# Peptides against a protein of PDB entry 6CSU, part 84

Target 1, 51 residues: chain A of PDB entry 6CSU
Amino acid sequence: GALEELRGQYIKAVKKIKCDMLRYIQESKERAAEMVKAEVLRERQETARKM

## One batch from the design tools (peptide; made by RFdiffusion4, then SolubleMPNN)

Design b2_p25_6_s3 (from b2_p25_6, 11 letters changed)
Fold by OpenDDE base, seed 5:
Structure b2_p25_6_s3 (fold): chain B 51 residues (1-51), chain C 51 residues (1-51), chain A 25 residues (1-25)
Amino acid sequence: as target 1 above (51 residues)
Amino acid sequence: as target 1 above (51 residues)
Amino acid sequence: YEEYIKELEEKSQKLLKKIDEAIEE
């Protein structure tokens, strides 16, 4: 009935949010790792040039 | 009625979860930026010492 | 960065648990 459908819609929405969050977290971790790696390398080069 | 109230509660709950996720994302971005900044500074010091 | 990842995981787990609890309501 309407009640069960409403509950189902709620659960579906929450599960979607959870899924989106998990994906974001994973992508964020990957981006952060690459960003740090790249920045460290660039900084080494910059520092070396200035010295 | 009870159905409308339950609907309202579910909508409220979903909105809260969404809000929490958005806040998490924002905080994550801020922390990531600070981590990169800190890593850059540390790398400058390390590179300088080795040269 | 390792500390950031660790923090991210901890915060993620906390939020995920809250979401799971909301599903059970």
Scores: peptide ipSAE 0.204, ipTM 0.663, DockQ to the pose 0.638
Fold by OpenDDE base, seed 4:
Structure b2_p25_6_s3 (fold): chain B 51 residues (1-51), chain C 51 residues (1-51), chain A 25 residues (1-25)
Amino acid sequence: as target 1 above (51 residues)
Amino acid sequence: as target 1 above (51 residues)
Amino acid sequence: YEEYIKELEEKSQKLLKKIDEAIEE
């Protein structure tokens, strides 16, 4: 009935949000790691050059 | 009626989740920025020490 | 660093769009 359908729509929306959030978190972590890695590497080179 | 009220509640809940995610994103950005800054600073010190 | 922030912002906006789409379902 209408109540079950409405409940289903809510659950579907929430699950979609959850999945998107989890993906975002994972991708954000990966990007952060890569940026840190790259920045560290660049900074090593810059520091070495300055010394 | 009850059905309309329930619909409103579900929509409200989904919007709440959206708001929570927005907050998470903002906090994540801030943490990532601080992490990068800290790592860069540490790496400068480490590189300098090794040279 | 700035490139990461820009990318993060882009991905955030994309996520928000998906959330909005989910709300509209």
Scores: peptide ipSAE 0.194, ipTM 0.654, DockQ to the pose 0.520
Fold by OpenDDE base, seed 3:
Structure b2_p25_6_s3 (fold): chain B 51 residues (1-51), chain C 51 residues (1-51), chain A 25 residues (1-25)
Amino acid sequence: as target 1 above (51 residues)
Amino acid sequence: as target 1 above (51 residues)
Amino acid sequence: YEEYIKELEEKSQKLLKKIDEAIEE
């Protein structure tokens, strides 16, 4: 009925938000790790050149 | 009626979850930027000591 | 960087639990 359909729509919307969040978390962890690695490497090179 | 009120409650709940996610994203970006800056600074010091 | 990952994990798990509770209501 209308009640079950409305609840289903709510659950579907919440599950979508959860899925999007999980994907964002995973991608953000990967990007952050690569960004730190790249910045550290660049900084080592820059520091070495200035000495 | 009761159905309209329930619909309103579900919409409000979904919006709340969405807002919580957006706030989480914003805070995570800020902390990531601060972490990168801190790592760069530490790496400068470490590289300098090794020379 | 490990501190950021730990904080991200803690806050994400807290929000995920709230979402799961909302689904089960």
Scores: peptide ipSAE 0.202, ipTM 0.661, DockQ to the pose 0.632
Fold by OpenDDE base, seed 2:
Structure b2_p25_6_s3 (fold): chain B 51 residues (1-51), chain C 51 residues (1-51), chain A 25 residues (1-25)
Amino acid sequence: as target 1 above (51 residues)
Amino acid sequence: as target 1 above (51 residues)
Amino acid sequence: YEEYIKELEEKSQKLLKKIDEAIEE
């Protein structure tokens, strides 16, 4: 009935949000690690040039 | 009625989840920014010491 | 650093759009 359908919609929405967020978190961690690594490498070169 | 009230409760719950996720994202961005800045500073010092 | 922040913002906006779509379901 209508109540069961509404409950189903809520559960579906929550699960969708959860999945999207988990993916975001994983990708964010990967990007953070990569960008920090890249920035460190660039900074080493820049510092060396200025000395 | 009962259906409208339940609908309101589910919508409210989903919105709460959305807000929590937004806060998490914002905090994640701030932490990432600070991490990069700190790493750059440390690398400048480390590079200078090795030269 | 700036590129990372920009990418993070872009991905964040995409996530927000997906969340909004989920709320509408």
Scores: peptide ipSAE 0.196, ipTM 0.656, DockQ to the pose 0.510

Design b2_p25_6_s4 (from b2_p25_6, 9 letters changed)
Fold by OpenDDE base, seed 5:
Structure b2_p25_6_s4 (fold): chain B 51 residues (1-51), chain C 51 residues (1-51), chain A 25 residues (1-25)
Amino acid sequence: as target 1 above (51 residues)
Amino acid sequence: as target 1 above (51 residues)
Amino acid sequence: YEKLIEEIERKSKELLEKIDKAIEE
């Protein structure tokens, strides 16, 4: 009935949000790893030039 | 009626989850920026010591 | 970077648990 359909829509929406978050977290981890690695490498170069 | 109340509750719950997600994203970005900044600073110090 | 990953994982777990509880309501 209408109540079951409404509950289904809610659950579907919440599950979608959960999936979107998991994807964001995974992508964020990957970007963070690359950002830190690249920044550390650049910083070593810059520091070395200034020494 | 009961159906409208339930609909309202589900909408409210979904909106809350959405808000929590957005807040998480914002806070995650802020923490990531600070951690990268701190890592760069530490790397400068370590590189300088090794030069 | 390890600390960043740990923080993301910790906060994500907390939020996912909240979502799971909301689903069960």
Scores: peptide ipSAE 0.157, ipTM 0.592, DockQ to the pose 0.642
Fold by OpenDDE base, seed 1:
Structure b2_p25_6_s4 (fold): chain B 51 residues (1-51), chain C 51 residues (1-51), chain A 25 residues (1-25)
Amino acid sequence: as target 1 above (51 residues)
Amino acid sequence: as target 1 above (51 residues)
Amino acid sequence: YEKLIEEIERKSKELLEKIDKAIEE
C-alpha cells in the first residue's frame, strides 16, 4: 500500500545517503593523506632552506 | 618545531574534514526529508485521482 | 597521526550507525 511504498522509498533514500557518505569518507581520507604528504614535503623543503 | 607545526596542520585538516562530514550528513538528512515530503504529496495526488 | 586517523574512523562509524538506525525506523 501507500504506507509501505513510502517506507520503501524512505529506506531507499537513506541507503543511497549511506553509500554517498561512505564514498565521501573515503575521499576525505584520501584528501587528508594527500594534505599530510604535501605538508611533509613543504616542511622538508623549508628545513632544507634553513640549512 | 617542524614536527609540532606538521601535527598542528594535520589536526586542522582533520577538524575540517570532520566539520564537512557533519554538514554533509545534515544536508543528506534534509534531502531525505524533502524526498519523503515529495513522495507523500505524490501519493495524495494519486489517491485524489482515484477518487 | 595514527590516533587522529582512528578518531576520524570512529566518528565515521558512529555516523554510519546513526544512519543504520534511521533505516530501522
Scores: peptide ipSAE 0.134, ipTM 0.566, DockQ to the pose 0.202
Fold by OpenDDE base, seed 4:
Structure b2_p25_6_s4 (fold): chain B 51 residues (1-51), chain C 51 residues (1-51), chain A 25 residues (1-25)
Amino acid sequence: as target 1 above (51 residues)
Amino acid sequence: as target 1 above (51 residues)
Amino acid sequence: YEKLIEEIERKSKELLEKIDKAIEE
């Protein structure tokens, strides 16, 4: 019925958002790790040159 | 009617979750930038001490 | 690095808990 379909649409939408969020989180963690690694390495080199 | 009200409730909930996700993304970017900045500064000091 | 990951995980967990509650309602 209409109520069951509406509930199904809601659940489907929310589950999709959850999945998208989980994917974003995982990708963000990976990007953050690489960004920090790169910045740390660059800073070590820059600091060493200035010392 | 009841069906329209329920539809409105589900739509409202989905939109809220979407907005919360978008806000998280924005805040996450801001925090990540600050964390990287802090890590870079700490690494400069650490590298300088070891040189 | 550790603190950044922990912050992402903490905020993510909070949001996911809200989503899970919404699904179960």
Scores: peptide ipSAE 0.161, ipTM 0.596, DockQ to the pose 0.657
Fold by OpenDDE base, seed 2:
Structure b2_p25_6_s4 (fold): chain B 51 residues (1-51), chain C 51 residues (1-51), chain A 25 residues (1-25)
Amino acid sequence: as target 1 above (51 residues)
Amino acid sequence: as target 1 above (51 residues)
Amino acid sequence: YEKLIEEIERKSKELLEKIDKAIEE
């Protein structure tokens, strides 16, 4: 019935949000780590150049 | 009626999840920025000390 | 690190769009 369908829609929406967020968190961690690594390497070169 | 009230509750719950995720994203951005800044500064010092 | 922030913002926007679509279902 209508109540069951509405409940199903809510659960579906929440599960979708959860899955998307979990993926986002994992991907953001990986990207952040890689970008920090790259920035550190660039900074080493820049610092060395200025000395 | 009961259906309208339940619908309202489900919508409210989903909106709350959205807000929580937005907050998480914002906080993650801030932490990421500070992490990069700190790492760059530390790397400058480390590079300088090694030269 | 400006690029990092830009990347996070881009992905955040994409995620928010997905959330909005889920709400509309």
Scores: peptide ipSAE 0.155, ipTM 0.588, DockQ to the pose 0.471

Design b2_p25_8_s1
Fold by OpenDDE base, seed 2:
Structure b2_p25_8_s1 (fold): chain B 51 residues (1-51), chain C 51 residues (1-51), chain A 25 residues (1-25)
Amino acid sequence: as target 1 above (51 residues)
Amino acid sequence: as target 1 above (51 residues)
Amino acid sequence: DFLKELEKRNEDLLKKIDEAIKELE
């Protein structure tokens, strides 16, 4: 019925959000690590050039 | 009725998840910026020390 | 440590999402 269909739709949406967040979390960790690595390397170059 | 009440509960749950996600993203950006600034500063000190 | 803090926040967020799902089931 309408009640069961509505329940199914919203549960499906929430579970999709959970899945999207798991992906986002993983990608965020990877981006953060790469960002730090790149920035440190660039900073070493800049500091060395100025000395 | 029961259908409207359930709909309201599901909408509330989805909105809460969305808000938590947005807050998480904002906090992650702020902490990442702080971390990068700290790492850059430390790297400048380390590079200068070695030269 | 940024990574440790991030991991903690990730765990907290996942717990909140799981709780929200549980309330709907």
Scores: peptide ipSAE 0.211, ipTM 0.610, DockQ to the pose 0.677
Fold by OpenDDE base, seed 5:
Structure b2_p25_8_s1 (fold): chain B 51 residues (1-51), chain C 51 residues (1-51), chain A 25 residues (1-25)
Amino acid sequence: as target 1 above (51 residues)
Amino acid sequence: as target 1 above (51 residues)
Amino acid sequence: DFLKELEKRNEDLLKKIDEAIKELE
């Protein structure tokens, strides 16, 4: 019925949001780790050149 | 009616999730900026000490 | 430790989302 259909639509939407967020979180963690690694390397090089 | 009430409940839940996600993103960006600033400073000091 | 803090915030967010879903089921 109409109530079940509406419920289904919103449950689906919420689950999609959760899935998108999980993916965002995972990608964010990976990017953050790589960014830190790259920044450390670049800054070592820059500091070394100035000394 | 029942349909409007259920719709209201689901809309409220979706909006809450959206707000939580936006807050998460904003806080992550702020902390990332602070982290980069701190890491740059620390790594300059560390590299300088080794040279 | 940014990564550790990030992980904690991730866990907190996931718990909030899970609770929101649970309330709708």
Scores: peptide ipSAE 0.216, ipTM 0.616, DockQ to the pose 0.711
Fold by OpenDDE base, seed 4:
Structure b2_p25_8_s1 (fold): chain B 51 residues (1-51), chain C 51 residues (1-51), chain A 25 residues (1-25)
Amino acid sequence: as target 1 above (51 residues)
Amino acid sequence: as target 1 above (51 residues)
Amino acid sequence: DFLKELEKRNEDLLKKIDEAIKELE
């Protein structure tokens, strides 16, 4: 009935949002890690150059 | 009626998730920026120490 | 540019969320 359909719509929406969020978090972590690696490496080289 | 009220509750819950995700994104950006700043600073100091 | 990329991904995520909400509304 209408109630079950509404519940189904809610669950579907929530599950999609959850999946999108998890994907975003994972990708964000990966990019942040790579950014830090690159920045750290550059700073090591620059610091060494200035010393 | 009851069905309209339940629909409203489900929509409210989904919108709450949206707001939470927006907040997470904003906080993640802030944390990423601070993480990079701190990591770069630490690496400068460590590199200098090892030189 | 990390920040620019992050902002773009944020926008895309928000669009997906909005579409999910539209299915319920």
Scores: peptide ipSAE 0.193, ipTM 0.598, DockQ to the pose 0.715
Fold by OpenDDE base, seed 1:
Parts: structure tokens; C-alpha cells; sequence
Structure b2_p25_8_s1 (fold): chain B 51 residues (1-51), chain C 51 residues (1-51), chain A 25 residues (1-25)
């Protein structure tokens, strides 16, 4: 019935949210590591040019 | 009725999850910015010492 | 350590989500 269908819809929604967050967490870790690496390299070059 | 109450409960849960997600994202961005700033400073000093 | 802090916040977030789901099931 309508009650069971509504419950099913919202449970599906929150489970999707969990899945999306797990993916975001993993991608965030990877992006953070790459960002730091790239910034360090750029800063070394900038500092070298000024000296 | 039961249908309205269930709908309310699910909406509340989804809103809370969304709020937690937004807070997580914001805090991650802030700490990432701090990490980059600190790393840039350290790298400038390290590069200067080597030159 | 940003990575360690991130991991801790990730775990906390996942726990909150799991609790929210549990209350609905």
C-alpha cells in the first residue's frame, strides 16, 4: 500500500545518500593528497625563481 | 495519520543527513586550506635552506 | 595531520548516517 511504498522510497533515498558519501569520502582523500603534492611542487619552483 | 507521520520522520532524517554532509564538506575544505598554507610555508623554508 | 583528522571525521559521519538509517528501518 501507500505506506509501504513511501517507506520503501525513503529508505532507498537514504541508502543512496550513504553510497554517495562513501564515494565522496574516497574521492576527497585522493584529491587532498594530489592537491598537496601539486602545491608543494609549484611552491618550490616559485621560491627558486625569487632567489 | 500514519502516512503523514512516516513522511515527517523520513523528511527529518534526510534533512539531518544532508546537514551532516554539508558540515563535513565545509570542515574538510577549511582544514585542507590550512594544510596547504602550512605546507607552502614549510616548503618555502626548505627550498631556501637548500639554495 | 590532516589525513588522520579526515579519517576521524569520515568515521564520525558514517556512524551518524548509519544511525539515521537504523532509525528508519
Amino acid sequence: as target 1 above (51 residues)
Amino acid sequence: as target 1 above (51 residues)
Amino acid sequence: DFLKELEKRNEDLLKKIDEAIKELE
Scores: peptide ipSAE 0.212, ipTM 0.609, DockQ to the pose 0.689

Design b2_p25_8_s2
Fold by OpenDDE base, seed 3:
Structure b2_p25_8_s2 (fold): chain B 51 residues (1-51), chain C 51 residues (1-51), chain A 25 residues (1-25)
Amino acid sequence: as target 1 above (51 residues)
Amino acid sequence: as target 1 above (51 residues)
Amino acid sequence: SFLEELEKKNEDLLKRIEEEIKKLE
């Protein structure tokens, strides 16, 4: 019925959000790691020039 | 009626999850920024030592 | 830039979340 359908829609939405969160977290970790790696490399060059 | 009230509760719950997500994202950005800042500082010291 | 890319990804995520919420409204 309508109630069961609504409940299903809610559960579906919540599960979708959960999955999107988990994906975001994982992708964020990966992007952060790559950024740090790139920043470290750039900083080495910058620091070397200033020395 | 009961169905409309429950619908409202479901929508409210989903919106709360959205807000929690936004907060998490913002906090994650802040932590990432601090991490990069700290890494840059450490790398400057390390690079300087090797020069 | 990293921040620009992160912002774009976050916007995409938020858009998907909003679409799911809209299905309930």
Scores: peptide ipSAE 0.120, ipTM 0.583, DockQ to the pose 0.679
Fold by OpenDDE base, seed 4:
Structure b2_p25_8_s2 (fold): chain B 51 residues (1-51), chain C 51 residues (1-51), chain A 25 residues (1-25)
Amino acid sequence: as target 1 above (51 residues)
Amino acid sequence: as target 1 above (51 residues)
Amino acid sequence: SFLEELEKKNEDLLKRIEEEIKKLE
């Protein structure tokens, strides 16, 4: 009935949000790791150049 | 009625999740910025030490 | 930049969340 359907819609929405959040977290971690790696490499080069 | 009230509760819950995610996003951005800053500083020191 | 890309992803995520809310309303 309508009540069960509404409950289903809520659960589906929450699950979708959860999945989006988890994906965001994972992708954010990956991008952060790549950013750190890139910054470390660039900074090594820059520091070495200045030395 | 009960159905309308439940619908309202579900919408409220989803909006709460939205707010929590926005807070997480903001905090994540801040942490990411600080992480990059810290890594750059540490790498400058480490590279300089090795030179 | 990294932060700009992160902001773009944040905006996309927010949009998806808002779409899910809209489906309930």
Scores: peptide ipSAE 0.177, ipTM 0.621, DockQ to the pose 0.742
Fold by OpenDDE base, seed 2:
Structure b2_p25_8_s2 (fold): chain B 51 residues (1-51), chain C 51 residues (1-51), chain A 25 residues (1-25)
Amino acid sequence: as target 1 above (51 residues)
Amino acid sequence: as target 1 above (51 residues)
Amino acid sequence: SFLEELEKKNEDLLKRIEEEIKKLE
């Protein structure tokens, strides 16, 4: 019935949001790690250049 | 009625999840920025120390 | 830049969330 359908829609929406968030978190962690790595390498070079 | 009330509760719950995610995103951005800043500073010092 | 990419990804995520909310309304 209508209540079961509504409940199903809610559960589906929540699961979708959860999946999107988990994916975001994982990708964010990967990007952050790469950003830090790249910045460190650039800074090493820049510091060496100025010295 | 019961259906409208339940619908309202589900919508409210989903909106709460949205707010939580927005907060997480904002905090993640702040942490990422601080992490990069800190890593750059540490690398400058380490590079200088080794030279 | 990293921050720009992050913001773009955040915007995409928010759009998906908003679409899911809209389906319930």
Scores: peptide ipSAE 0.146, ipTM 0.576, DockQ to the pose 0.729
Fold by OpenDDE base, seed 1:
Structure b2_p25_8_s2 (fold): chain B 51 residues (1-51), chain C 51 residues (1-51), chain A 25 residues (1-25)
Amino acid sequence: as target 1 above (51 residues)
Amino acid sequence: as target 1 above (51 residues)
Amino acid sequence: SFLEELEKKNEDLLKRIEEEIKKLE
């Protein structure tokens, strides 16, 4: 019935949000690793040029 | 009625979870920024010492 | 390390949010 359908919609929405959060965490970790790698390389070059 | 009550609960719950996600994302970005800043500073010192 | 600290903090926040979601399900 209508109550069961609406509850189902709620559960589906909540699960999607949870999945989005998990995906964000994983992607954030990967991006952070790449950012640090790139920043370290740039900083080494900049520091070396100033020496 | 029961349908309206369930709908209200659904909306409230989804809004709460959405807010929690936004806060998580913001806090994650702030932490990442601070850690990158610290890593850059450490790398500058290490590179300079090797020169 | 940077990644280890980020991972730990992310896991802690995720667990807290998951507990809130669980209360609503």
Scores: peptide ipSAE 0.154, ipTM 0.600, DockQ to the pose 0.423

Design b2_p25_8_s3
Fold by OpenDDE base, seed 3:
Structure b2_p25_8_s3 (fold): chain B 51 residues (1-51), chain C 51 residues (1-51), chain A 25 residues (1-25)
Amino acid sequence: as target 1 above (51 residues)
Amino acid sequence: as target 1 above (51 residues)
Amino acid sequence: SELEELEERQEDLLKRIEEAIKELE
């Protein structure tokens, strides 16, 4: 019925959000090292240029 | 009625989840930025020391 | 930049969350 359908929609929405967040977190972890590496490289270049 | 009230509660709960996720993302971003700043500072010191 | 890419990914995630909410509303 309508109540079961509504409950199903709620559960579906929550599960989707959960899935999207878990995927986002995993992808963010995979990119974190690259972001740091890129900033370190840029900083080395900038620091060396100033010295 | 009861169904409409429950629907309202479900919508409110999902919106709260959205807000919690936004806050998580923002806090994660802030932590990442701080980590990068710390690494950049360290790199400046080490690069300067080596030059 | 990687930061801009992160911001773009965050925006995409938010859009997906909003879509999930729209299915309920």
Scores: peptide ipSAE 0.204, ipTM 0.651, DockQ to the pose 0.653
Fold by OpenDDE base, seed 4:
Structure b2_p25_8_s3 (fold): chain B 51 residues (1-51), chain C 51 residues (1-51), chain A 25 residues (1-25)
Amino acid sequence: as target 1 above (51 residues)
Amino acid sequence: as target 1 above (51 residues)
Amino acid sequence: SELEELEERQEDLLKRIEEAIKELE
């Protein structure tokens, strides 16, 4: 009935938002990790050059 | 009626989630901006040292 | 820049959230 449909719509909306947020967070973490990786590599190369 | 009230509650809940996510995004943006600022400052200092 | 890319991703996320809300309203 109408109540079940409404409940379904709410659950669907909330689940979508949750998934979108999780994806956003995951992508942000991946970018941050890549930035750190690049920084570490640069630092290692710089250290190696100075040695 | 009860159905309209429940619909209102569901919409309110989803809008609250939106607001919470907006706040999270804003805070994330602020942190990212600060990290970039710090990185730029470090790079400038490093460049200055090497010159 | 990385900050600009973040802003673009944030904008996309907001649009997706708004779409989810629209389905409920």
Scores: peptide ipSAE 0.206, ipTM 0.647, DockQ to the pose 0.879
Fold by OpenDDE base, seed 2:
Order: structure tokens, then sequence, then C-alpha cells
Structure b2_p25_8_s3 (fold): chain B 51 residues (1-51), chain C 51 residues (1-51), chain A 25 residues (1-25)
């Protein structure tokens, strides 16, 4: 019935958000590591240049 | 009616999830920025010491 | 840049969340 369908829609929406967030978090961790690595390498070069 | 009230509650719950996720993302960005800043400062010191 | 890429992914995530909300409304 209508109540069961509405409940199903809510659960579906929540599950979708959960999946999207989990994927985002995983990808964010990978990119954060790359961002830090790149910044460290650039800073090494810049520091060496100034000395 | 009961169906409309329940629908409203489900929509409210999903919108709250959205807000919580936005806050998480914002806080994560701030932490990432501070982490990069700290890593850059440490790397300057290490590079200087090695030269 | 990596920061711009992160911001793009955040925008995509928000769009997907908004789509999920729209299905309830």
Amino acid sequence: as target 1 above (51 residues)
Amino acid sequence: as target 1 above (51 residues)
Amino acid sequence: SELEELEERQEDLLKRIEEAIKELE
C-alpha cells in the first residue's frame, strides 16, 4: 500500500545517500594522500631553490 | 493525514542527513587544509636540515 | 589541481544527494 511504498522510498533514498557518501569518503582519502604528496614535493623544490 | 505526516517526517529526515553530510564535508576540508599546511611547514624544516 | 578536483567531486556528491531527496518529494 501507500504507506509501504513511502517507507520503501525513504529507505531507498537513505541507502543511496549512504552509498554515495561511502564512495566519496574512499575517493577523498585517496586524493587527499595524493594532494599532500604533491604539495610536499613542490615545497621541497621551493625550499631548495630559496637556500 | 497520517500518510502526509509520515511523508513529511521522511523528507525531514533525509534533509537532515544532507545537512550532516555537508557539515562533514566542510569539516573534512578544513582538516585537510590544516594537514597540508602543517606538512608543508615540516617539509621546509626537513629540506633545510638535509641541505 | 587536486584541490579543484576535490571540489568538483564534492559538487557531484551534492547533486546526487539532491536527486535522492527529489525522489521523495
Scores: peptide ipSAE 0.202, ipTM 0.651, DockQ to the pose 0.672
Fold by OpenDDE base, seed 1:
Structure b2_p25_8_s3 (fold): chain B 51 residues (1-51), chain C 51 residues (1-51), chain A 25 residues (1-25)
Amino acid sequence: as target 1 above (51 residues)
Amino acid sequence: as target 1 above (51 residues)
Amino acid sequence: SELEELEERQEDLLKRIEEAIKELE
């Protein structure tokens, strides 16, 4: 009935948000290391060039 | 009625989840920026010591 | 840049959340 369908819609929305957030967190962790690595390499070059 | 009231509660709950996730994203971004700044500083010092 | 890529991913995530909310409203 309408009550069960509405409950189903809520559960579906919450599960989607949960899934999207977990994916975002995982991908952010993977990219964070690469971002830091890239910045470190750039800074090594910049520092070396100035010295 | 009861169905409309429940619908309102579900919408309110999902909007609350949205707000919580926005806050998490913002805080995560700030932490990432600070980690990059700290790493840049340490790398400049380390590179200078080795040269 | 990596920062711009992160901001783009955040924007995409927010759009996905908005889509989920629209299914309820």
Scores: peptide ipSAE 0.203, ipTM 0.649, DockQ to the pose 0.695

